Peptides against a protein of PDB entry 5B16. Designs and how they scored, part 37

Target 1, 136 residues: chain A of PDB entry 5B16
Amino acid sequence: TPSRINHNERLEFLGDAVVEFLTSVHLYYLFPSLEEGGLATYRTAIVQNQHLAMLAKKLELDRFMLYAHGPDLCRESDLRHAMANCFEALIGAVYLEGSLEEAKQLFGRLLFNDPDLREVWLNYPLHPLQLQEPNT
Target 2, 136 residues: chain A of PDB entry 5B16 as posed
Amino acid sequence: TPSRINHNERLEFLGDAVVEFLTSVHLYYLFPSLEEGGLATYRTAIVQNQHLAMLAKKLELDRFMLYAHGPDLCRESDLRHAMANCFQALIGAVYLEGSLEEAKQLFGRLLFNDPDLREVWLNYPLHPLQLQEPNT

## One batch from the design tools (peptide; made by RFdiffusion4, then SolubleMPNN)

Design b2_p14_3_s4 (from b2_p14_3, 6 letters changed)
Fold by OpenDDE base, seed 1:
Structure b2_p14_3_s4 (fold): chain B 136 residues (1-136), chain A 14 residues (1-14)
Amino acid sequence: as target 1 above (136 residues)
Amino acid sequence: LLEKLKAFLDSLIP
């Protein structure tokens, strides 16, 4: 049986892909006239460790991390990286145990404090093929 | 609203 740490790393791997995918899809449809370079720039900005750590903080993962791993996180950059990884693992778990839709909703809710931006991000019409695909 | 979203995303660019 793999260790909990190994399992968490696997969830992080999955979550990283899910966050990347959701970000890419939403940007693609929200900005139909934006060139690839612009899309990539926004994607990078959204998924960077600093930003994901901020999203993780909204879930108070920093408190958990410091409580569990304080001695190993003496630098802010270490904490940021760990929080980003933990956030990815969480998204991975939500996708795995729930659905892509649930991961999408959670990510969108955390991504925006502004309810109008949240709504447009989450509810923008998607391609029919995306609507037809299974959530899990 | 899309411009507002763009402004938000621009603010995230390092």
Scores: peptide ipSAE 0.681, ipTM 0.952, DockQ to the pose 0.815
Fold by OpenDDE base, seed 2:
Structure b2_p14_3_s4 (fold): chain B 136 residues (1-136), chain A 14 residues (1-14)
Amino acid sequence: as target 1 above (136 residues)
Amino acid sequence: LLEKLKAFLDSLIP
């Protein structure tokens, strides 16, 4: 049986891919004339540790992390990295236990405080087969 | 609105 730490790392691995995928898909459809380099730049910006840590903070994961791992998170960069990883693990868990759609909704809600941007991000027309995705 | 989104994304670029 895997350790709890191992499980978290596995969830992080999965979540990293999910975040990358969701980001890529939405950027691809929202910016149909943007070249690959531009798409990659935006993706990198969205998924960078600093940004994901900000999203994690919206869920108050920082409080949890400091409580559980305070001694190991004395440096701000360490905390940021840990929060980013935790956020990815959370998305991974949501995908695993729920669905890609649920992960998409959570991610989108956290990405934007602006309701108009949130609406555009979450509800912009995507590939028709998106509706046919299996639940996990 | 897409311009607004672009502006937001631009702000995230390190």
Scores: peptide ipSAE 0.675, ipTM 0.951, DockQ to the pose 0.808
Fold by OpenDDE base, seed 5:
Structure b2_p14_3_s4 (fold): chain B 136 residues (1-136), chain A 14 residues (1-14)
Amino acid sequence: as target 1 above (136 residues)
Amino acid sequence: LLEKLKAFLDSLIP
């Protein structure tokens, strides 16, 4: 329905900003010596539709999308774009109804299958870890 | 570990 579409698009709008913000903050702290261009490159890579769609798949949103919108998602690129948007809407909803911290935790859990990388990402005050970097 | 993270992020670059 039009109401559902409008609501989803609004959540997507909010979620896009939240994902961008969280990504920016974590990259900023994790890589204090990386120039702006490098930070921007990593941010773009993290938030690109293809990657967000992969994160969405971890939540089985592909199954949902195909069930609900299959006729409109015949192309793989269309499905990818829709899944990325849906992921953003989900993050927006988590932020809206929960908190930024909850959005951060969800996003971090999905970003990394490797628990060590997940932990370092979520705990971004990284100075002590940087001192030990040669051993990790 | 930071190098591992960087490698992961590099792998995402299109």
Scores: peptide ipSAE 0.675, ipTM 0.950, DockQ to the pose 0.805
Fold by OpenDDE base, seed 3:
Structure b2_p14_3_s4 (fold): chain B 136 residues (1-136), chain A 14 residues (1-14)
Amino acid sequence: as target 1 above (136 residues)
Amino acid sequence: LLEKLKAFLDSLIP
């Protein structure tokens, strides 16, 4: 059996892919006329450590991180990086134990404080066949 | 609304 640390790193690995995938899918559908470079720019902005750390802060992961790992986090940049990784692990866990839909809902809820933007992000029409795809 | 979304996303670009 893997250690808790190994398990967390594995979840982070999975969560990184899930976050990138969800971001890519939504951007692709929401901006059909945006070129690849523009899509990539937005994706990078959304999934960058600084932004994911902001999302993690909404879950008060900063308090958890400082309590559990404070001695290893002497710089704000170190804290941001750790929080981003922890956020990815969380998304990975939600996907693993739940579904892609649940991960999507959580991610979308955290991305936007504005309910209108949240709605358009989460509920923009997808390809008809994708509506019947498995959630995991 | 999409313009508002775009503006939000633009604000995330470093």
Scores: peptide ipSAE 0.681, ipTM 0.952, DockQ to the pose 0.817

Design b2_p14_4_s1 (from b2_p14_4, 5 letters changed)
Fold by OpenDDE base, seed 2:
Structure b2_p14_4_s1 (fold): chain B 136 residues (1-136), chain A 14 residues (1-14)
Amino acid sequence: as target 1 above (136 residues)
Amino acid sequence: MLERLREFLESLIP
């Protein structure tokens, strides 16, 4: 049986893909005239470690991680990296145990403090199949 | 609204 650490790393692997996918899809639909380079730039900005760590902080993961792993996370850069990874693992878990819709909702909620921007992000048209079955 | 979103995204670019 894999250790919990290995399990978290696997969840991180999955979550990384989910975050990338959700980001890509939303950007694609929100900016239909933006070229690939521009889309990639925005995606990179959203999924970069320092940003994901910021999102993780909104969930107070920093407090938890300092409590559990403080001695190993003395440097800010190490903590940021760990928080980003933890955030990905969380999204992976939400997708795995819940649904893509749940992952999308959580991610969107954290991305924006501005409720208007959040609404635009979350409610922009996605693939027709997802519109028909939003909880898959 | 999309312009505001664009501005937000631009602010994230390193």
Scores: peptide ipSAE 0.663, ipTM 0.950, DockQ to the pose 0.840
Fold by OpenDDE base, seed 5:
Structure b2_p14_4_s1 (fold): chain B 136 residues (1-136), chain A 14 residues (1-14)
Amino acid sequence: as target 1 above (136 residues)
Amino acid sequence: MLERLREFLESLIP
């Protein structure tokens, strides 16, 4: 039986791909006139460790990490990295045990505090809204 | 709405 650490690393591997995929698909549909470089920039911003750690904090993973691994996470950068990895593992687990849709919903809920933006993100493609840009 | 989303995304860029 593989160790729990090994299992989490595997889940992280899967979750990383899921987050990357979901982000890519949403950006692709939401910004049809944006060039690849712009899409890549937004994707990088969304999936960067610092941002994922912030999302993880909404789930109070920081408290968990400090409780379980505090002595090894004295540096803020180390904590952020660990939290980002844990977040990816969580998304991986949700996908594995649930579905891509459940992962999508969870990720979307965490991405946006604004319910209007959340709705736009989760309910792509929205052709009428795309036609109204930049007024929308 | 998409403009607001764009602004949000821009705010995440390091």
Scores: peptide ipSAE 0.662, ipTM 0.948, DockQ to the pose 0.835; fails the geometry check
Fold by OpenDDE base, seed 1:
Structure b2_p14_4_s1 (fold): chain B 136 residues (1-136), chain A 14 residues (1-14)
Amino acid sequence: as target 1 above (136 residues)
Amino acid sequence: MLERLREFLESLIP
């Protein structure tokens, strides 16, 4: 039987993929004329540990981390990494127990404090190739 | 609006 830690790591693995997928999809649709390099740059920026840690802070995961693992997270980089991992695990769990749509909504909500930007992100216009990619 | 989004994304680039 996998330990709780192993379970979290598995969720993190899944969540990482979900975050990357959602990010990729949204960027793809939002910027139809942007070259791959630009898309990749934005994706990297969105999914970097520092940014995901910021998103995790919105869920007050830092308080949890410091309370439970404070002595092991003395370094800022360690805390950031742990926060990012925890965020990914959360997204993974939402996807696993809920749906991709729920993960999308949660991720979008956390990405933007600005409701207008959130709306654009979540409700992007149809991509020219969307009809050929109905599941995207 | 898309430009604002772009600006936001650019701000995340390290």
Scores: peptide ipSAE 0.670, ipTM 0.951, DockQ to the pose 0.868
Fold by OpenDDE base, seed 3:
Structure b2_p14_4_s1 (fold): chain B 136 residues (1-136), chain A 14 residues (1-14)
Amino acid sequence: as target 1 above (136 residues)
Amino acid sequence: MLERLREFLESLIP
């Protein structure tokens, strides 16, 4: 039985992969003429700690983090990193206990405040195999 | 619409 910290780190690991996967898939289809370098740049921008921390704020994770870990998060960079990790853990948990679709929907809702952009991101045609739920 | 998305993504680039 792993420690709580270990468990959270495992969820972060899973969530990181899910976020990267979803981001990659959507970028790939949304920008069919964009070269790999451009796709990678956009992906990096989306999944960087600073951005994920901003998404975490939308879930009020900053308030939670300060309450639970305040003394250890005196530096802004530490807080951002912790919030990003926590966000990844949440996405990992949503995927693990729910589905990839649920993770996709949550991530998409948080990515965009603009409902039009959200719709484009979430509803752009994808390959049928990528719409299937994993069997694992 | 795609251009707006591109603009958004560009804004995230550090």
Scores: peptide ipSAE 0.670, ipTM 0.951, DockQ to the pose 0.841

Design b2_p14_4_s2 (from b2_p14_4, 7 letters changed)
Fold by OpenDDE base, seed 3:
Structure b2_p14_4_s2 (fold): chain B 136 residues (1-136), chain A 14 residues (1-14)
Amino acid sequence: as target 1 above (136 residues)
Amino acid sequence: NLQKLLEFLESLIP
């Protein structure tokens, strides 16, 4: 049987893909005229360790990490990296035990404190048959 | 507001 550490690493592996996929899909549909370079830039910005760590902090994962791994996290950069990985593992777990939709909802809720932006992100049509007038 | 969203995204760029 795999260790708890191995389990978390596997969940992180899955979550990394889910976060990147969700980000890619939403950016693709939200900005149909944006070139690939722009899409890639914004995706990188969203999924960078610093940003994911910030999202993790909203779930108070910083307190968890300091409690569980404090002695090994003496530098802020180390903490950020660990928090980002933990966040990915969480998203992976939500996808695995729930659904992509549930992962989408959780991720979107954390991305935006502004309810208007959250609404645009979460409810923007992601299929041609559902497309309507874009929110501006 | 997509413009507001873009501004948010720009703010994340290092």
Scores: peptide ipSAE 0.629, ipTM 0.942, DockQ to the pose 0.880
Fold by OpenDDE base, seed 5:
Structure b2_p14_4_s2 (fold): chain B 136 residues (1-136), chain A 14 residues (1-14)
Amino acid sequence: as target 1 above (136 residues)
Amino acid sequence: NLQKLLEFLESLIP
């Protein structure tokens, strides 16, 4: 029986896809009249290394990374990149051992400090508000 | 809330 524990790079690979997918789905349903270019721009902004690293800091992954890989991460850009990858691996692990829903919940919780925005985000596509005015 | 969300997303654009 193969181990359920996978190499970190494999988890990162999976997590990258999960984050990309969740982001794409939510943007698609939240903004039904937004053109592809706009959707792509917002997706890129959400999943960029700098942003994912910021989310990773909320989980104190920076402390872990410095402890485990300190000498290799002396530059801020290197740490940021590693943090983003580690975050993806974590999401991948949550999806693998849990579910897409659990990954969605974790990601959404970290994305927004504002509970109102969090609620709007997490409700899509389960409770789409496509008839709601965009200015609300 | 959608407008507020858009503003948030815009703030993430590098």
Scores: peptide ipSAE 0.615, ipTM 0.941, DockQ to the pose 0.806; fails the geometry check
Fold by OpenDDE base, seed 1:
Structure b2_p14_4_s2 (fold): chain B 136 residues (1-136), chain A 14 residues (1-14)
Amino acid sequence: as target 1 above (136 residues)
Amino acid sequence: NLQKLLEFLESLIP
């Protein structure tokens, strides 16, 4: 049987792709006149470890990480990196065992504390064919 | 709201 570490790393791999994909799609549709450089810059800003760690903190993953891996996380930067990875693993698990829609909803809820921005992000029209594709 | 969203995104840029 695979180790927990291996399982988490696999989920991180999947979650990284899901977060990247969702971010890309939403930015693409929300800003149809924005140049590629701007889209890429904002995507990077959203998915960077520092930001994902902030999202992870909203789920109190920091407390979990310190409990499970405290001795290995002596530096704040190490904690941020671990939290970002854990967040990706969580999104990966939600996608794997739930759906892309569920991953989208969770990600959107965490991205924005402002309900108006959240609504714009989550409810902006996407391509109709996306609704016809399997969520997992 | 889109402008507000852009401002939010700008705030995330390192």
Scores: peptide ipSAE 0.631, ipTM 0.945, DockQ to the pose 0.857
Fold by OpenDDE base, seed 2:
Formats: structure tokens, sequence, C-alpha cells
Structure b2_p14_4_s2 (fold): chain B 136 residues (1-136), chain A 14 residues (1-14)
């Protein structure tokens, strides 16, 4: 039987793909005139370990990680990487046990503190606020 | 709002 650690790594693998996919889809629809290079740049920025770790912190995963794995996370960079991985595993689990929609909602909720931006992100491409973009 | 979103994304670029 697979170990708990192996299971978590598998969830991370899945979650990585889900985060990448969701990010790609949303960027694609939100910025229809943006070239591939720009899309890729923003995707990279969103899914980089530093950013995902920040999102993980909103879920207080840092406290969990320090409690459960403190001795292995004596370096800040190690903690960030572990938090990012844990975040991916969480998204993977939400997708696996729930749905892509649930993963999308969770990711979008954490991605933005600004509710207006959150709504734009989650309700592409025909969101009324996008139609009013020239005035914003 | 799209411009604001774009600015947010730009802020994430290392």
Amino acid sequence: as target 1 above (136 residues)
Amino acid sequence: NLQKLLEFLESLIP
C-alpha cells in the first residue's frame, strides 16, 4: 500500500496540473489579445512557489507545516517550497474528491483579496465588469 | 477592472 507521503506527492502532482490548467484558462479568456509570451509570463508568476506559498499562508498551512514538519523546514526557502507543494496537494485533493469547479472556486477565492478582481477572475468572459473595462 | 487585474498580475512578476 502507498504511504501517506506518497499519496500526498501524488496529490501534489495532480494539483500542479489543475493549478496550471485553471490559471491558463482564466488568463486565456480574460486577455484575448495577449500574446502567448505574455500569457506564459503571468501564468508563471501566479504559480511560482513564492506566490503559492503566500496563498497557502491564507489557509494557515504555515502553522500546520511548522507543527508537523518543523525540523525539516529550518530554512525559509524550504518552508515556502513545502507550503507551495502542500497547496498544490490541497487543490489536487479538492479536484479529486470534489470537482474542477470547486477547485476553481477555492483557487479564485484565495488568489484575490479584492472582491472585484475575484469576481472578474471567476466570471469570465462575459462578466459585466469586463464589458465596462474601458472605463476602469 | 481588467486593467486593475493586469496591474495585479504584473505585481507578481519577480
Scores: peptide ipSAE 0.619, ipTM 0.941, DockQ to the pose 0.832

Design b2_p14_4_s3 (from b2_p14_4, 6 letters changed)
Fold by OpenDDE base, seed 5:
Structure b2_p14_4_s3 (fold): chain B 136 residues (1-136), chain A 14 residues (1-14)
Amino acid sequence: as target 1 above (136 residues)
Amino acid sequence: LLDKLKAFLDSLIP
């Protein structure tokens, strides 16, 4: 359905920005001595399609994608790309219907299997203005 | 922990 496709693409657009923003903010504060190039490298690594697809798999989006679009996703690279896009759309939807905080929590929970790393990522002190309005 | 985090992030670099 064209309307559904357009909606997903719009959500993907929004989600891409949210994931990029959250990643940037957390890296910036967690690594205060890391130069811009290093921050950018880590950001790229986190948001690359292959990695986002792995995160999507944790939500069993692969099962969903194969069920709904199996004939169009016979190639592994196609599935990976579609899963990454779907993950972005999901984050976009969470932000849109919920809040930035909810998107942050979901993304952080999926990002790390290690609970210690998850805790550091999610709860590292941010700028006071960010702490003041976490649900925006 | 930051070193551990850095190691994790390094592992993601293609």
Scores: peptide ipSAE 0.682, ipTM 0.953, DockQ to the pose 0.836
Fold by OpenDDE base, seed 1:
Structure b2_p14_4_s3 (fold): chain B 136 residues (1-136), chain A 14 residues (1-14)
Amino acid sequence: as target 1 above (136 residues)
Amino acid sequence: LLDKLKAFLDSLIP
């Protein structure tokens, strides 16, 4: 329904901000010596539609999209954009109904297949006085 | 690990 679509767009709006925020915060603390330009570059890379679509694919949202919206997603770029938006809406919903911590955990789990990188991303101290460079 | 992380992030850069 139009109302549900509007709600999804609102969730997408919220999720976009959450993804941007989480990405920014983690990059800021993980790379304390990296200048703004470098931080922005990594953020852009993480939140770009193609990457978010990849994360969405891990949740098999592509199958859902093809099932629900197949006729409207004839082009790969359309599917990618839709999946990215859906992923943002999902993160927004997790934040809204759960917490920022839950959104953080979900995003981090999907962001990395490597458990070591995942742990560093999720568990790195997010306080300036507690910052310590990893030994690896 | 930070170097590994950077390598991963670099791979995402379009």
Scores: peptide ipSAE 0.685, ipTM 0.951, DockQ to the pose 0.855; fails the geometry check
Fold by OpenDDE base, seed 3:
Structure b2_p14_4_s3 (fold): chain B 136 residues (1-136), chain A 14 residues (1-14)
Amino acid sequence: as target 1 above (136 residues)
Amino acid sequence: LLDKLKAFLDSLIP
């Protein structure tokens, strides 16, 4: 069996793909008139280490990281990178043990403090047969 | 509301 470190690295590998996929899908449907370059820019902004670290902080992963790995995280940039990786591993675990829907819900809840933005992100129609959301 | 979303996303761009 793999070590705990190897397990986390594998989960991070999976979570990275899940986060990028979910981000891509939501942006694609939410902004049908936005060109590829604009979509890519928003995706990059959402999944960048700095932003994912902020999401991780909402789960108090900073306290966890400093407790477990403090000596290796003497720089703020190192902490941000580690927190982003840990966040990806968490999303990977949620997907693996739960479902893509559960990963979607967790990610969406963390992305937005504004309940209206959260609602449009999570519940915007992804198929023509789904009930359309009001124009907002 | 989508404009508000865009504004939020723009704020994330470095």
Scores: peptide ipSAE 0.684, ipTM 0.951, DockQ to the pose 0.861; fails the geometry check
Fold by OpenDDE base, seed 2:
Structure b2_p14_4_s3 (fold): chain B 136 residues (1-136), chain A 14 residues (1-14)
Amino acid sequence: as target 1 above (136 residues)
Amino acid sequence: LLDKLKAFLDSLIP
């Protein structure tokens, strides 16, 4: 059986893909006239380590990380990277044990403090076939 | 709202 560390890395791998996918889908629908380059720019901005670390902080993962890995995370850049990875692992776990919809909801809630932006992000009409999500 | 969203996203661009 894999170690817990290995499992976390695997969850991170999955979560990275989920975050990328969700971001891509929402940007695609919200900005129908935006060219690929613009979409990619926004996606990069959303999923960059610095931003994901901020989202992780909203879940107080920083407290956990410092408690569990304090000495190894003395540099701000190290903490940021670890926080981003932890966030991805969390999203991966939510997707794996729950659903894509649950991952979407969690991600969207954290992305925006503004309730109006949160609503438009989460509730913008999607393709009908995307409304029927497979069970995970 | 889309303009507001765009402004928010622009603010994230490094």
Scores: peptide ipSAE 0.680, ipTM 0.952, DockQ to the pose 0.839

Design b2_p14_4_s4 (from b2_p14_4, 6 letters changed)
Fold by OpenDDE base, seed 1:
Structure b2_p14_4_s4 (fold): chain B 136 residues (1-136), chain A 14 residues (1-14)
Amino acid sequence: as target 1 above (136 residues)
Amino acid sequence: NLQKLLEFLQSLVP
């Protein structure tokens, strides 16, 4: 039986891959004319610890982390890193116990507070829709 | 919306 630490690390490993994959796929399809460098830049921006920590905060994981690990998370950078890892573990768990679709939906819901942007991200704009609203 | 999405993504770039 793996330790809780090992279990969390394994889930983080899986979740990291899922987040990376989902981000890559969505960017690839959403921006077909964007060069690799741009795709990589935005992927990095989405999956960076600071951003994932912000997403984790939407789930109130910060409160959980402080309750469970407060003494070990005195520095902001430590908290951000822990929050990001926890978020990855959560996504990994959702994928593991649910599906990639469920992970996609959760990730998309957290990425955007704006429902219009969320819709674009989750459903990929069809080419005709892109032509109708090129600047939206 | 794609432009707004792009702007959002740009805002995340450190």
Scores: peptide ipSAE 0.644, ipTM 0.946, DockQ to the pose 0.835; fails the geometry check
Fold by OpenDDE base, seed 5:
Structure b2_p14_4_s4 (fold): chain B 136 residues (1-136), chain A 14 residues (1-14)
Amino acid sequence: as target 1 above (136 residues)
Amino acid sequence: NLQKLLEFLQSLVP
C-alpha cells in the first residue's frame, strides 16, 4: 500500500477545495433565493486570503509562520498570503486525518465569534429541503 | 439570525 504524503503544498491543495466546498454548500442552502452572482460574491469574500489569514491568526499561525519562515515574510501581504495557505493546509490535514465534518466544525468555529451565527451556519445545511429563509 | 448573518457576510466583501 502506498504511504500517505503530507506535504504542505498537497495539503493546501486539498484544503483549498474543502474550504471552497464547505463555503459553497452552506451559502447555497442558507440563501435559497440568492442568485449565483451573490453566492459567488460571498464565497469569494469568505475564502479570500485576507479573510483566511484572519482565521489563521485565531490559531496563532502567525507566530508559527514567523518562526519558521520569517526571512521570507517581511511584507505584510506575503505574510497574509502564507497565513492563508497555511490555514488551507491545516483544514486539508483535518479533513485528511479526520473527516469533512470535523473540517466543517473547525471552519465554522473560526468563522464566527457570535455563537448564534455559528449555530445558523453549522446547522442549516442539515435542512436542505427548506425553501425559504427563516426570519431569524 | 439569518439577516444578521447576511450582514456579516456583506461586511467581508472587499
Scores: peptide ipSAE 0.635, ipTM 0.945, DockQ to the pose 0.879; fails the geometry check
Fold by OpenDDE base, seed 2:
Formats: structure tokens, C-alpha cells, sequence
Structure b2_p14_4_s4 (fold): chain B 136 residues (1-136), chain A 14 residues (1-14)
């Protein structure tokens, strides 16, 4: 029987893949003319620990982490890593117990504070609209 | 909006 820690690590493993996948798919459809290098650059930027930790903060995971694991998180960098991992585990859990769609919705909601950008992100592919409004 | 999105993404690049 796996421990809670092992289970969380497994969820993190799954969540990492889900976040990477969702990010990749959205970037691919939203930017059909962007070369692979650009796609990879933006994917990296989205899924980097610093950014995921920021998303985790929106869920107040920082408060939770400090409460539950404070002594182990003396360094800010350690906290960021832990928050990012926890965020991945959360996404993994949402995917596992819910669906990819639910994971997508949650991730999209957290990714953008701007509701307009959120809608654009979540409502791909945009090819027909891109032709109509290429500079938006 | 796509340009705005792109700019947002660019802002995340370290």
C-alpha cells in the first residue's frame, strides 16, 4: 500500500504530463504559424516552477504548504518547488478523478486573470476568427 | 486578443 506521499508524487507525475499536454495543445492551436522553437519556449515559460507556483498561490496553496510543511520549506525556492509540485498533483487528481476537460478548465481559469484571454485560451481552435481579426 | 495573449506569454519567458 503506497503512502500518502507516494500517492502525491504519483499524482504529480501524472499532473506534470497533463499540464504539459494541455499547454502544448492550446499553444499549437492558438498559434498555427509559430515555429516549434517558439512553441517550446512558451510551453517552458508556462510550466516552469516559478509560474506554476504563482498559479498555486491563487489557490492559497502557499498557506496550506506553510501550515503542513513549514519546517521543510525554509527557503523561498523550496516553497516554490513544493507549490509547483502540489499544483501538478492537483491537476493530476482532477484529471484522474474527473476528466481532462475539468483539468483544462481549472488550468485555464488560473492561467489568466483577464477573462478575455481566458476565453481565447479555452476556445480553440480559432483559425476562422484569426482570419477575421488577425491583429487582436 | 491573440496578440495580447502572445504578449502575455512573452512576459512569462524568463
Amino acid sequence: as target 1 above (136 residues)
Amino acid sequence: NLQKLLEFLQSLVP
Scores: peptide ipSAE 0.636, ipTM 0.945, DockQ to the pose 0.868; fails the geometry check
Fold by OpenDDE base, seed 3:
Structure b2_p14_4_s4 (fold): chain B 136 residues (1-136), chain A 14 residues (1-14)
Amino acid sequence: as target 1 above (136 residues)
Amino acid sequence: NLQKLLEFLQSLVP
């Protein structure tokens, strides 16, 4: 039986892939004329530890981390890394126990405070036969 | 609004 730590690390492994995949797919379809370098730049920006930690904060994972692991998190950078990893594990768990769609919805809801941007991100057609560019 | 989305993404770039 794997330890709790092992389980979290495995979920993080899975979640990292899910976040990367979802980000890649959405950027690819949303910006059909953007070159690979641009796509990669924005993907990196979305999935960087600083940003994922910010998303984790929306779920109050910072309070959780400080409560559970405070003594080991003496610096803000350490907290950011831990929060980002925890966020990945959460997404991994949602995918594992639910579906890719559920992971997509959760991730999208957290990415944007602006409901208009959220709508574009979540509901943009992701199939060639259905692709329609937003007018705004 | 794709332009607004792009601006948001640009704001995330270090």
Scores: peptide ipSAE 0.639, ipTM 0.945, DockQ to the pose 0.882

